Peptides against a protein of PDB entry 7RZF. Designs and how they scored, part 241

Target 1, 358 residues: chain A of PDB entry 7RZF
Amino acid sequence: PFQEEHLKQLYKIVPIKDIRNLYVTFPIPDLQKYYKSNPGHYLGHLIGHEGPGSLLSELKSKGWVNTLVGGQKEGARGFMFFIINVDLTEEGLLHVEDIILHMFQYIQKLRAEGPQEWVFQECKDLNAVAFRFKDKERPRGYTSKIAGILHYYPLEEVLTAEYLLEEFRPDLIEMVLDKLRPENVRVAIVSKSFEGKTDRTEEWYGTQYKQEAIPDEVIKKWQNADLNGKFKLPTKNEFIPTNFEILPLEKEATPYPALIKDTAMSKLWFKQDDKFFLPKACLNFEFFSPFAYVDPLHCNMAYLYLELLKDSLNEYAYAAELAGLSYDLQNTIYGMYLSVKGYNDKQPILLKKIIEKM
Target 2, 358 residues: chain A of PDB entry 7RZF as posed
Amino acid sequence: PFQEEHLKQLYKIVPIKDIRNLYVTFPIPDLQKYYKSNPGHYLGHLIGHEGPGSLLSELKSKGWVNTLVGGQKEGARGFMFFIINVDLTEEGLLHVEDIILHMFQYIQKLRAEGPQEWVFQELKDLNAVAFRFKDKERPRGYTSKIAGILHYYPLEEVLTAEYLLEEFRPDLIEMVLDKLRPENVRVAIVSKSFEGKTDRTEEWYGTQYKQEAIPDEVIKKWQNADLNGKFKLPTKNEFIPTNFEILPLEKEATPYPALIKDTAMSKLWFKQDDKFFLPKANLNFEFFSPFAYVDPLHSNMAYLYLELLKDSLNEYAYAAELAGLSYDLQNTIYGMYLSVKGYNDKQPILLKKIIEKM

## One batch from the design tools (peptide; made by RFdiffusion4, then SolubleMPNN)

Design b2_p23_5_s3 (from b2_p23_5, 11 letters changed)
Fold by OpenDDE base, seed 5:
Structure b2_p23_5_s3 (fold): chain B 358 residues (1-358), chain A 23 residues (1-23)
Amino acid sequence: as target 1 above (358 residues)
Amino acid sequence: MFFGPKEEIEKLSSEYDKVMRIL
């Protein structure tokens, strides 16, 4: 257990790799007994979200952060950590205090909105999909994993306990949020810029670091984090599959893609899945344009068009990924390639979003 | 469990253990 002297600490760490990372960590109680409600999963989902009004979206808009990861991790016996990790830009390394202020503003937004049952339901549904369609694990690895988690879960639930959310517990969400305070923070900044400025060496890896107390004025600034009007809860994820029906194999199913439509403007090939029997599809579109590569100007315009299109679709990318959907857009020498992959049920929704932005 | 892109979670894991030994 961390004593007060271990809180409000800043660690400046020298990496081997040329990386710039910020770790904002909070000691939290052991939540293992609450696996059916998993309040740390709820908070990690929101804090780690990439949609409009998310913490990441705002920090990206400032040019300070490239990526964000949020969630709980096991600590030593009797406690866990909640961690917010970000990949820092060069500019972001100069604005660490302000980045952490934005983290506390987002946490304050979560307190102000309170626990949302619909967000819990989305987490439940996503986990149910992940459980139902998880890949076959190697028997040895799986057995070792199960043996490890038997200490935490009843035998009857051990196969499902990591995935099945059963109980909405707003009280436990609020309890964890109450631990995500500036007075409980431990910060690590990882950057080569600290080389030659450290006074300690870690025993196992020889990692050089410096430990400093965070100034009380900085803690107070974070404690007084206001509601930033740019932060919003995510919208409902429209890409979560609900229909998992597998259509029967057609009698004339070919082992290769069959041409099912041939017109002057389009050809369509189809192959039914005869191997995996999953409610998944791969949609591939090749668009042909005689103008795409006619000259350097057209080539550059086609490139710029796809970059702008990808940027305009970024608002959906994360929600689609969470729901097990993905898309890819590429320039080809003939025009443009589009691929949509994942669960078939909501692929038409994602495809429509792409077409509306084209 | 961490939330974010899988690739970033995997990258995090390799450097995370070094940071968490200090933390």
Scores: peptide ipSAE 0.169, ipTM 0.826, DockQ to the pose 0.675
Fold by OpenDDE base, seed 1:
Structure b2_p23_5_s3 (fold): chain B 358 residues (1-358), chain A 23 residues (1-23)
Amino acid sequence: as target 1 above (358 residues)
Amino acid sequence: MFFGPKEEIEKLSSEYDKVMRIL
């Protein structure tokens, strides 16, 4: 365990690449024995959420952060870290203290709401889907991975232990959440702006850094993080597939798309999957408009329309992605292209939302 | 995003590992 002297530390690190990153880290107990409940995954799912009312949504709205990742990582023997990592804008680099304040406000929101069984159930369902439909790994890599994790899991569970959640443990969620406090923080800021301002060199990679204590006033500011009304728990993910039925291959299945509907306003081609046999579909829509490319004004209007449409769909993008759904929208010289891909069960829901925004 | 299973963590850049060695 880290001693008090190792806590409340700020590291200013010079990268090789031109990157700006913030790592807010918390020493936590070793949670390996709690793999069936995986409280760190629950917290990572919420803290790393990208939907409306998320930490990332607020930090993006400020122009301070581009991306956010949250979750547990293995440390040394007998402890782990919980990490919140963000990609900083140039402006965000100037507001690191306020970014971390918002992190603690979100954490305080999680404390106030308490552990949610429905969120655990979504994590369980998502992980079960990910396990069931996991891509074939390279045998050598997979065997080496399995050999490594055999030290941590019973033989009967070794294939499933990283994915299958079994136990809702609100007590363990609270226990981890209680470690996510300003008094337990270790902060790293990664930026080239620290070049020539460092006093230490890491022995193995020669990484230049400066270590300093975080001022007590800043720690107190973070300790006094109140509820921010902008932060909300995510809504239920309506895109999580529940039906995985694979329809029987038609006897007359063609190797190419067949025209199954021809009307004055639409043509529909269909190709049944004869190769993968997954509960997935790819829906492609080409919309034709004689106005889409008639002149530069109409082209710019069609472009602007599509950018506004994409923006209006951002609220669903992350939830769809988590559920293994994706969409793509592109301008074409003929009009617009829409693609919806992933698990077929909830594609109609996503498609409906897209059409309702059009 | 969240840190998924260990495989997503393996995609962390060489820069991340350097930072985590300092931390």
Scores: peptide ipSAE 0.177, ipTM 0.778, DockQ to the pose 0.315
Fold by OpenDDE base, seed 4:
Structure b2_p23_5_s3 (fold): chain B 358 residues (1-358), chain A 23 residues (1-23)
Amino acid sequence: as target 1 above (358 residues)
Amino acid sequence: MFFGPKEEIEKLSSEYDKVMRIL
């Protein structure tokens, strides 16, 4: 167990690679026995969210962070870590204290809202989808993985335990959230800017680092993190598939796309899946405009239009990705290309959102 | 389990052991 002298520590680490990372870590109890409720997964989902009002959205808006990862990792025997990791910009490296303040403001928002059963249900549904449609792993890697998991889970549950959420446990969510406090924090900053400023070397990898105590004033600043009104819980993910029905193969199914609609304004090709038999579709749209590439001005306007369209769709991108949907928008010499891929059930919703922003 | 972009989760997994041996 970490003693008080091991908490409230800052580690300045010199990487081999040119990377700028911040690790905000919290020792938490071993949650393995709670795998059916997985409270660390719930918190990781919210803290790692990329939608409007998320931690990442605010940190990106300030130019301090490029990416954010949140979640639990196994530690040594009898404890885990909850980790918030961010990729820092050069400016973000100068604002680490303020970045961590925003993390605690978001955590305080989660405390104020309390555990949400609908968020748990979304996590459950997403995990069920991921389990049901999991890609075939290589047998050797899979066997080794299963052998490594057999000591954690009952034999009958070993295949499902990583994916299937069964129990909403708000008490356990609150228990983990109560460990995400400034008094329990261990911070690592990874940057080449610490080269020649370190006094220790890690024995296993030879990594150079410096350890410092976080000043009590800084800890107090984080303890007094207010409710930042910019932070909001995510909206319900409307893209989560619920219908997985596979339509029967048509008797006249062609090995190639068949032209099923031909009009002056549109041509439609269709090919049924005859190989994978998944509740997935690929929708590809090519839009033709005589103005798209007529001159440099129109070309630049078409480019700017697509960039603005992509930016206007960012609010949906992460929620769609979590639900196993993706879209792509590209300029072509003839106009634009749109692709929507993934589970077919909610593709019409995503497509409608795209069209409404066009 | 981590949440975020897959590429960043993979990066985290590769550097995690180095950082967590110091932490």
Scores: peptide ipSAE 0.179, ipTM 0.827, DockQ to the pose 0.637; fails the geometry check
Fold by OpenDDE base, seed 3:
Structure b2_p23_5_s3 (fold): chain B 358 residues (1-358), chain A 23 residues (1-23)
Amino acid sequence: as target 1 above (358 residues)
Amino acid sequence: MFFGPKEEIEKLSSEYDKVMRIL
């Protein structure tokens, strides 16, 4: 367990690669025994969320951060870490204190809203989908993994314990949130800008670093993190599939796409899955416009239109991705291509959102 | 992004492991 002297520390680390990363870490109790409720996953889902009003959305809007990952990690025996990791821009490297302030403002928002059972239910449903449709792993790796986790889970639960949430435990969520405080923080900044400014070398990899105490004034600034009105809980994920029914193979199912509709304005091709038998579909749309490539101006306008359309759809992209849906939009020499892929149940919802933005 | 099941965590770069050894 970290003593007070090991907390409120800043590590400036020199990477081998040209990367800029921030790690904001908190020592937390060992949560392994709480796998049925997994409060660290609940918090990781919210802190790591990429939708409107998320921590990442605000930090991206400032040009400080490219990506964000949040969640629990295994530590040494008897404790874990909660980690918020961000990929920093060059500008973000200058604003690390303010980035961390925004992290504490978001955490304060989570405290103010309290634990939400509907968010837990979404995590449960997403994990159940991931478990049900998990890809086949390499037998050797899988066996080694299972052998390792047999130390943590009952034999009957060893296959499900990492996925299946069973218990909503708001008390445990609050307990973890109470550890996510400035007085418990350990910060690492990874940047080549610290080259020649380090005084320590890590024994195993020879990584050069400097350790500094975070000033008490900075800790107090983070302790006084107010509610930032830009931070909001995510909306309910409307893309989570609930129907996994696989339709029977049609008697006249062709091995190739069949033309099922031919009109002056549209052709529709259909191919039923005869190989994978998954509740998934691929919807591909090619839009033809005589104006798309008539000249360089129209070509650039068509490109700009698609970039603006993609940007306008970003609010749905993350929620769709979490639910196992994806979309793609591309310019073609004839116009535009749209693809929607993933679980078939909620594809009409995503498609409708795309068409409403077009 | 959140740290999904332990498998997505293992895709963490060799740089992450170095940082976590310092922390």
Scores: peptide ipSAE 0.169, ipTM 0.770, DockQ to the pose 0.324

Design b2_p23_5_s4 (from b2_p23_5, 12 letters changed)
Fold by OpenDDE base, seed 3:
Structure b2_p23_5_s4 (fold): chain B 358 residues (1-358), chain A 23 residues (1-23)
Amino acid sequence: as target 1 above (358 residues)
Amino acid sequence: MFFGPKEKIEKLSSLYDEVERIL
């Protein structure tokens, strides 16, 4: 366990690759025994959320961060870390203190709202879907993984323990949130901008770094993190599938797409899945416009329209992705292509949202 | 993103492992 002298530290690290990363880490208790409630997953889901009012959305709006990941990580025996990792822009590298302030403002928002059972239920449902429809892993890797986790889980639960949530434990969520404080922080900044400014070398890889104490004034600034009104809990994910029924094969099911509708304005082709038997569909739409490629101006307008449409759909993209839905929008020489893929149950909802933005 | 099942962490793993050894 880290003593107080190991907390409130800043590490400036020189990477081999040209990367800019920030790691904000907190020592937390070993949560392994709480796998049925997984409070670190709950917090990682919220802190790592990419929807409107999320930490990432605000940091992106400032041009400081490209990506964000939050969650628990295994440490040494008897403790874990909670880590918030961001990919920094060049501008974000200049605003690390303010980025971390926003992290603490978001954490303070989570404390103020308290644990939400509906968020836990969404995590439970998402993990149940991920377990039920898990892809086949390479046998050697899978066996080695299972052999490793047999030290942590009962034999009967070893296949399910990493996925199936059983218990809502608001007390454990609060306990972890109480560890996510400025007084417990360890910060690492990874950037080539620290080349020639380091005084230590890591023993195993020869990574050059500098260790500094975070100034008490900066710690106090983070301790006094107010409620930023831009931060909001996510809305309920409407894309989480609940129906997984697989329709029986039609007696006349063709091995190729069949034309099931032909009109002056539309053709519809259908192919039933006869191979995978998954509750998934691929919806592909080709929109034809005689104006899309009539000249360079119209071509650029069609491109700009799609980029604006994609941007307007970003609010749904993450929630859809979490639920195992995806969409794609592309320009074609004839107009526009739209694809919607994933679990079929909520595809009509996503499709409706796309069409309402068009 | 959150740290979902270990697979999405693998791409970050090498840099994480380097940073975690310093941390």
Scores: peptide ipSAE 0.025, ipTM 0.701, DockQ to the pose 0.366
Fold by OpenDDE base, seed 4:
Structure b2_p23_5_s4 (fold): chain B 358 residues (1-358), chain A 23 residues (1-23)
Amino acid sequence: as target 1 above (358 residues)
Amino acid sequence: MFFGPKEKIEKLSSLYDEVERIL
């Protein structure tokens, strides 16, 4: 277990690749025995959220961070880590202290709101969907993975333990949140900008690094993290599928798409799934406009329109992706292409939102 | 288990294994 001398440390690490990353790590208790409630998954879902009022949304708005990942990682026996990782911009590398302040402001928001059963239920439903419709893995990799998991979970639960949530445990969520404090932090900054500024070399890989104590003033600044009014819990994910009914194969099911509607304004082609039998669909729309590629001005306007449309849809993109929905918007020489893919149940909701923004 | 885009989670796991040895 990390002792006090191992906490409140800053590591400046020189990467081989040109990357800029920040790792904010907290030692947490071993949560393995709590896999049925998985409180670290709950916190990882919220901290790693990309929707409006999320940590990532605010850090992106400042130009400091490109991407954020949050969650638990297994350590050695008897302890785990909770990690927040961000991909830093060049400007973000200059604002690491303020980035970490925003992390603690978001954590303070989570403490103020308390554990939310509806968020747990969404995580449960998402994981149940992911388990039920899990893709076929390569047998060799799958067997090796399962063999590696057999020492962590009961044999009867080994296939389900990583996915199926059973119990809402607000007490365990609060217990983990209580470990996400500035006094327990270990910070690693990975950047080539530390080249020639390091005093240590890692024994196994020869990675150059410097270890420094985080100043007590900085720790105090993070301890006094206020409630930033920009941070909000995510809204309920309306894209989570609830209907998984597979319609029976039509007697006249064609091996190719059939033209089922032909009008002056629209053609509709349909093919039923005859191979996979999944509650999934692929909706593809080609919009024709004689103005899309008539001249360089219209071409650029059509491009700008799609970029603005994509930007206006960012609020839904992450929630849809979590629910196993995706969309794609592309400019074509004839107009635009829209694709909506994933579970068919909530595709009409996503499609409606796309069309309302168009 | 990390949350975020799958491709980034896989990259993070590999990079963190390097950083975790220093940490």
Scores: peptide ipSAE 0.082, ipTM 0.787, DockQ to the pose 0.641
Fold by OpenDDE base, seed 1:
Structure b2_p23_5_s4 (fold): chain B 358 residues (1-358), chain A 23 residues (1-23)
Amino acid sequence: as target 1 above (358 residues)
Amino acid sequence: MFFGPKEKIEKLSSLYDEVERIL
């Protein structure tokens, strides 16, 4: 475990690449034995959430952060880390203290709400789907991975242990959440702006860095992080598939899409999957408009419309993505293209939301 | 995102690229 001297530290690191990253790291107990409940996954799901009322949503609204990832990471034997990593904007690099304040405000919101069994159930369901429909990996890589994890899991569970959640353990969620405190923080800021401002060099890679203690006043500011009314728990993910029925292959299944509907306003082609046999579909829509490409004004209007439509759909994008659904929207010279891909069960819900925003 | 989802999302897209080539 880190000693007190290793806590409340700020590292300013010079990268080789032009990147701006913030790592907020908390030492946590080894959670390996709790893989059936995986409290770090629960917290990573919430802290790393991208929907309305999330930490990322607020930090993006301020123009400080592009991306956010939260979760547990293995350390050395007998301890782990919980890490919140963000990609910083140039402006965000100036507001690191306030970004971390917002992290602690979100963590405080999680404390106030307490562990939610429904969130655990969503994590369980998502992981079960991800296990059941896991893509084929390269045998060599997969075998090496399995051989490695055999040290941590029973032989009977080695294939499932990283995916299948079995136990809701609110006590363990709270225990991990109690480690996510300012007094237990290690901060690393990665930016080229620290070039020539460092006093240490890392021995192995020659990475230039500066280490400094975080001022007690800053720690106190983070300790006094109150509830921010902008932070909310996510809503239930309506896109999580529950039906995985694979329809029987039609006797006359064609190798190519068949025209199954022809009308004055629409043509519909259908191809049944005869290769993968997955509870997935690809829905492609081409919308034709004689106005889409008639002149530069209409082209720009069609472009602007699509960008506004995409923006209006952002509230669903992350929840859909988590559930293994995706959509794409593109301008064409003929009008607009829409694709909806993923598990077929909830595609109608996503499609309906897209059409209601159009 | 949380640690773990990135690898899952990229692989899902590649399977559908084959279906789009048939359309």
Scores: peptide ipSAE 0.021, ipTM 0.488, DockQ to the pose 0.090
Fold by OpenDDE base, seed 2:
Structure b2_p23_5_s4 (fold): chain B 358 residues (1-358), chain A 23 residues (1-23)
Amino acid sequence: as target 1 above (358 residues)
Amino acid sequence: MFFGPKEKIEKLSSLYDEVERIL
């Protein structure tokens, strides 16, 4: 385990690739034995959330971060890390201290709200769906993976242990949150901007880096992280499928889409799935407007409308994606195209939200 | 995004392995 002397360290690393990354790392106890509750997954789900009031949403709004990943990672024997990793913008590279302050503000929000059983239940349900409908992996990779994880899980659970959550353990969530403190932080900044400013070379790859102690004033700033009122827990994910019933094939099912509705204002084609037998559907809509492409002004207005519509739907995009739903919106020379794909159970909810924003 | 099961770690693995060796 890291001693106190190994904490509160900043590493400035020169990458081979042109990348800008921040790693905020916390040593945590080995959580492997707690895989049935997986408190690190719970925290990774919240810290890594992309919805309104999330850490990422705030950091994106400032132009500092493109992407964010949070979660537990294996360390050396007998300990793990909790890592918050972000892809930095050029501007974000100048605001690393403030980015980390926002991370601690979000963590403080999680402490103030306490462990939420409904969030655990969503993680459980999402993971159960992911397990149930998991695609076939390449045998070689799969066998190697299973052989590796046999060291960590009972043989009976080896296939399920990475997915199926069983126990809500608020005590373990709080225990991990208690390790996510400024006094326990290790920070790595990866950027080519550190080229020629390093004093150490890593032994194995020759990676150039500089190690610095984080100033006590900066640690104290992070320790005094207030409750930022912009941070909120996510809302319940209404897109999580619960019905997986597969309807029987119709006796007269055609191998091609059948026209099931023909009116002056709408045509509807339907094809039942005769191949995959999955509780999934693809909804495709083409909207026609004689004004969409009549002149350059209307064309640009139609484009602007669609971009505004997409922006207005961003609040649902992440929750839908987590639940295995997706949508696509495109301008056409005739009007607009909408596609909704994924588990059929909650597609009407997503479709309704799209239409209400239109 | 969160670190899902070990699959998503593979894309980050090379850079993480370099960073983790320094860390």
Scores: peptide ipSAE 0.024, ipTM 0.690, DockQ to the pose 0.331; fails the geometry check

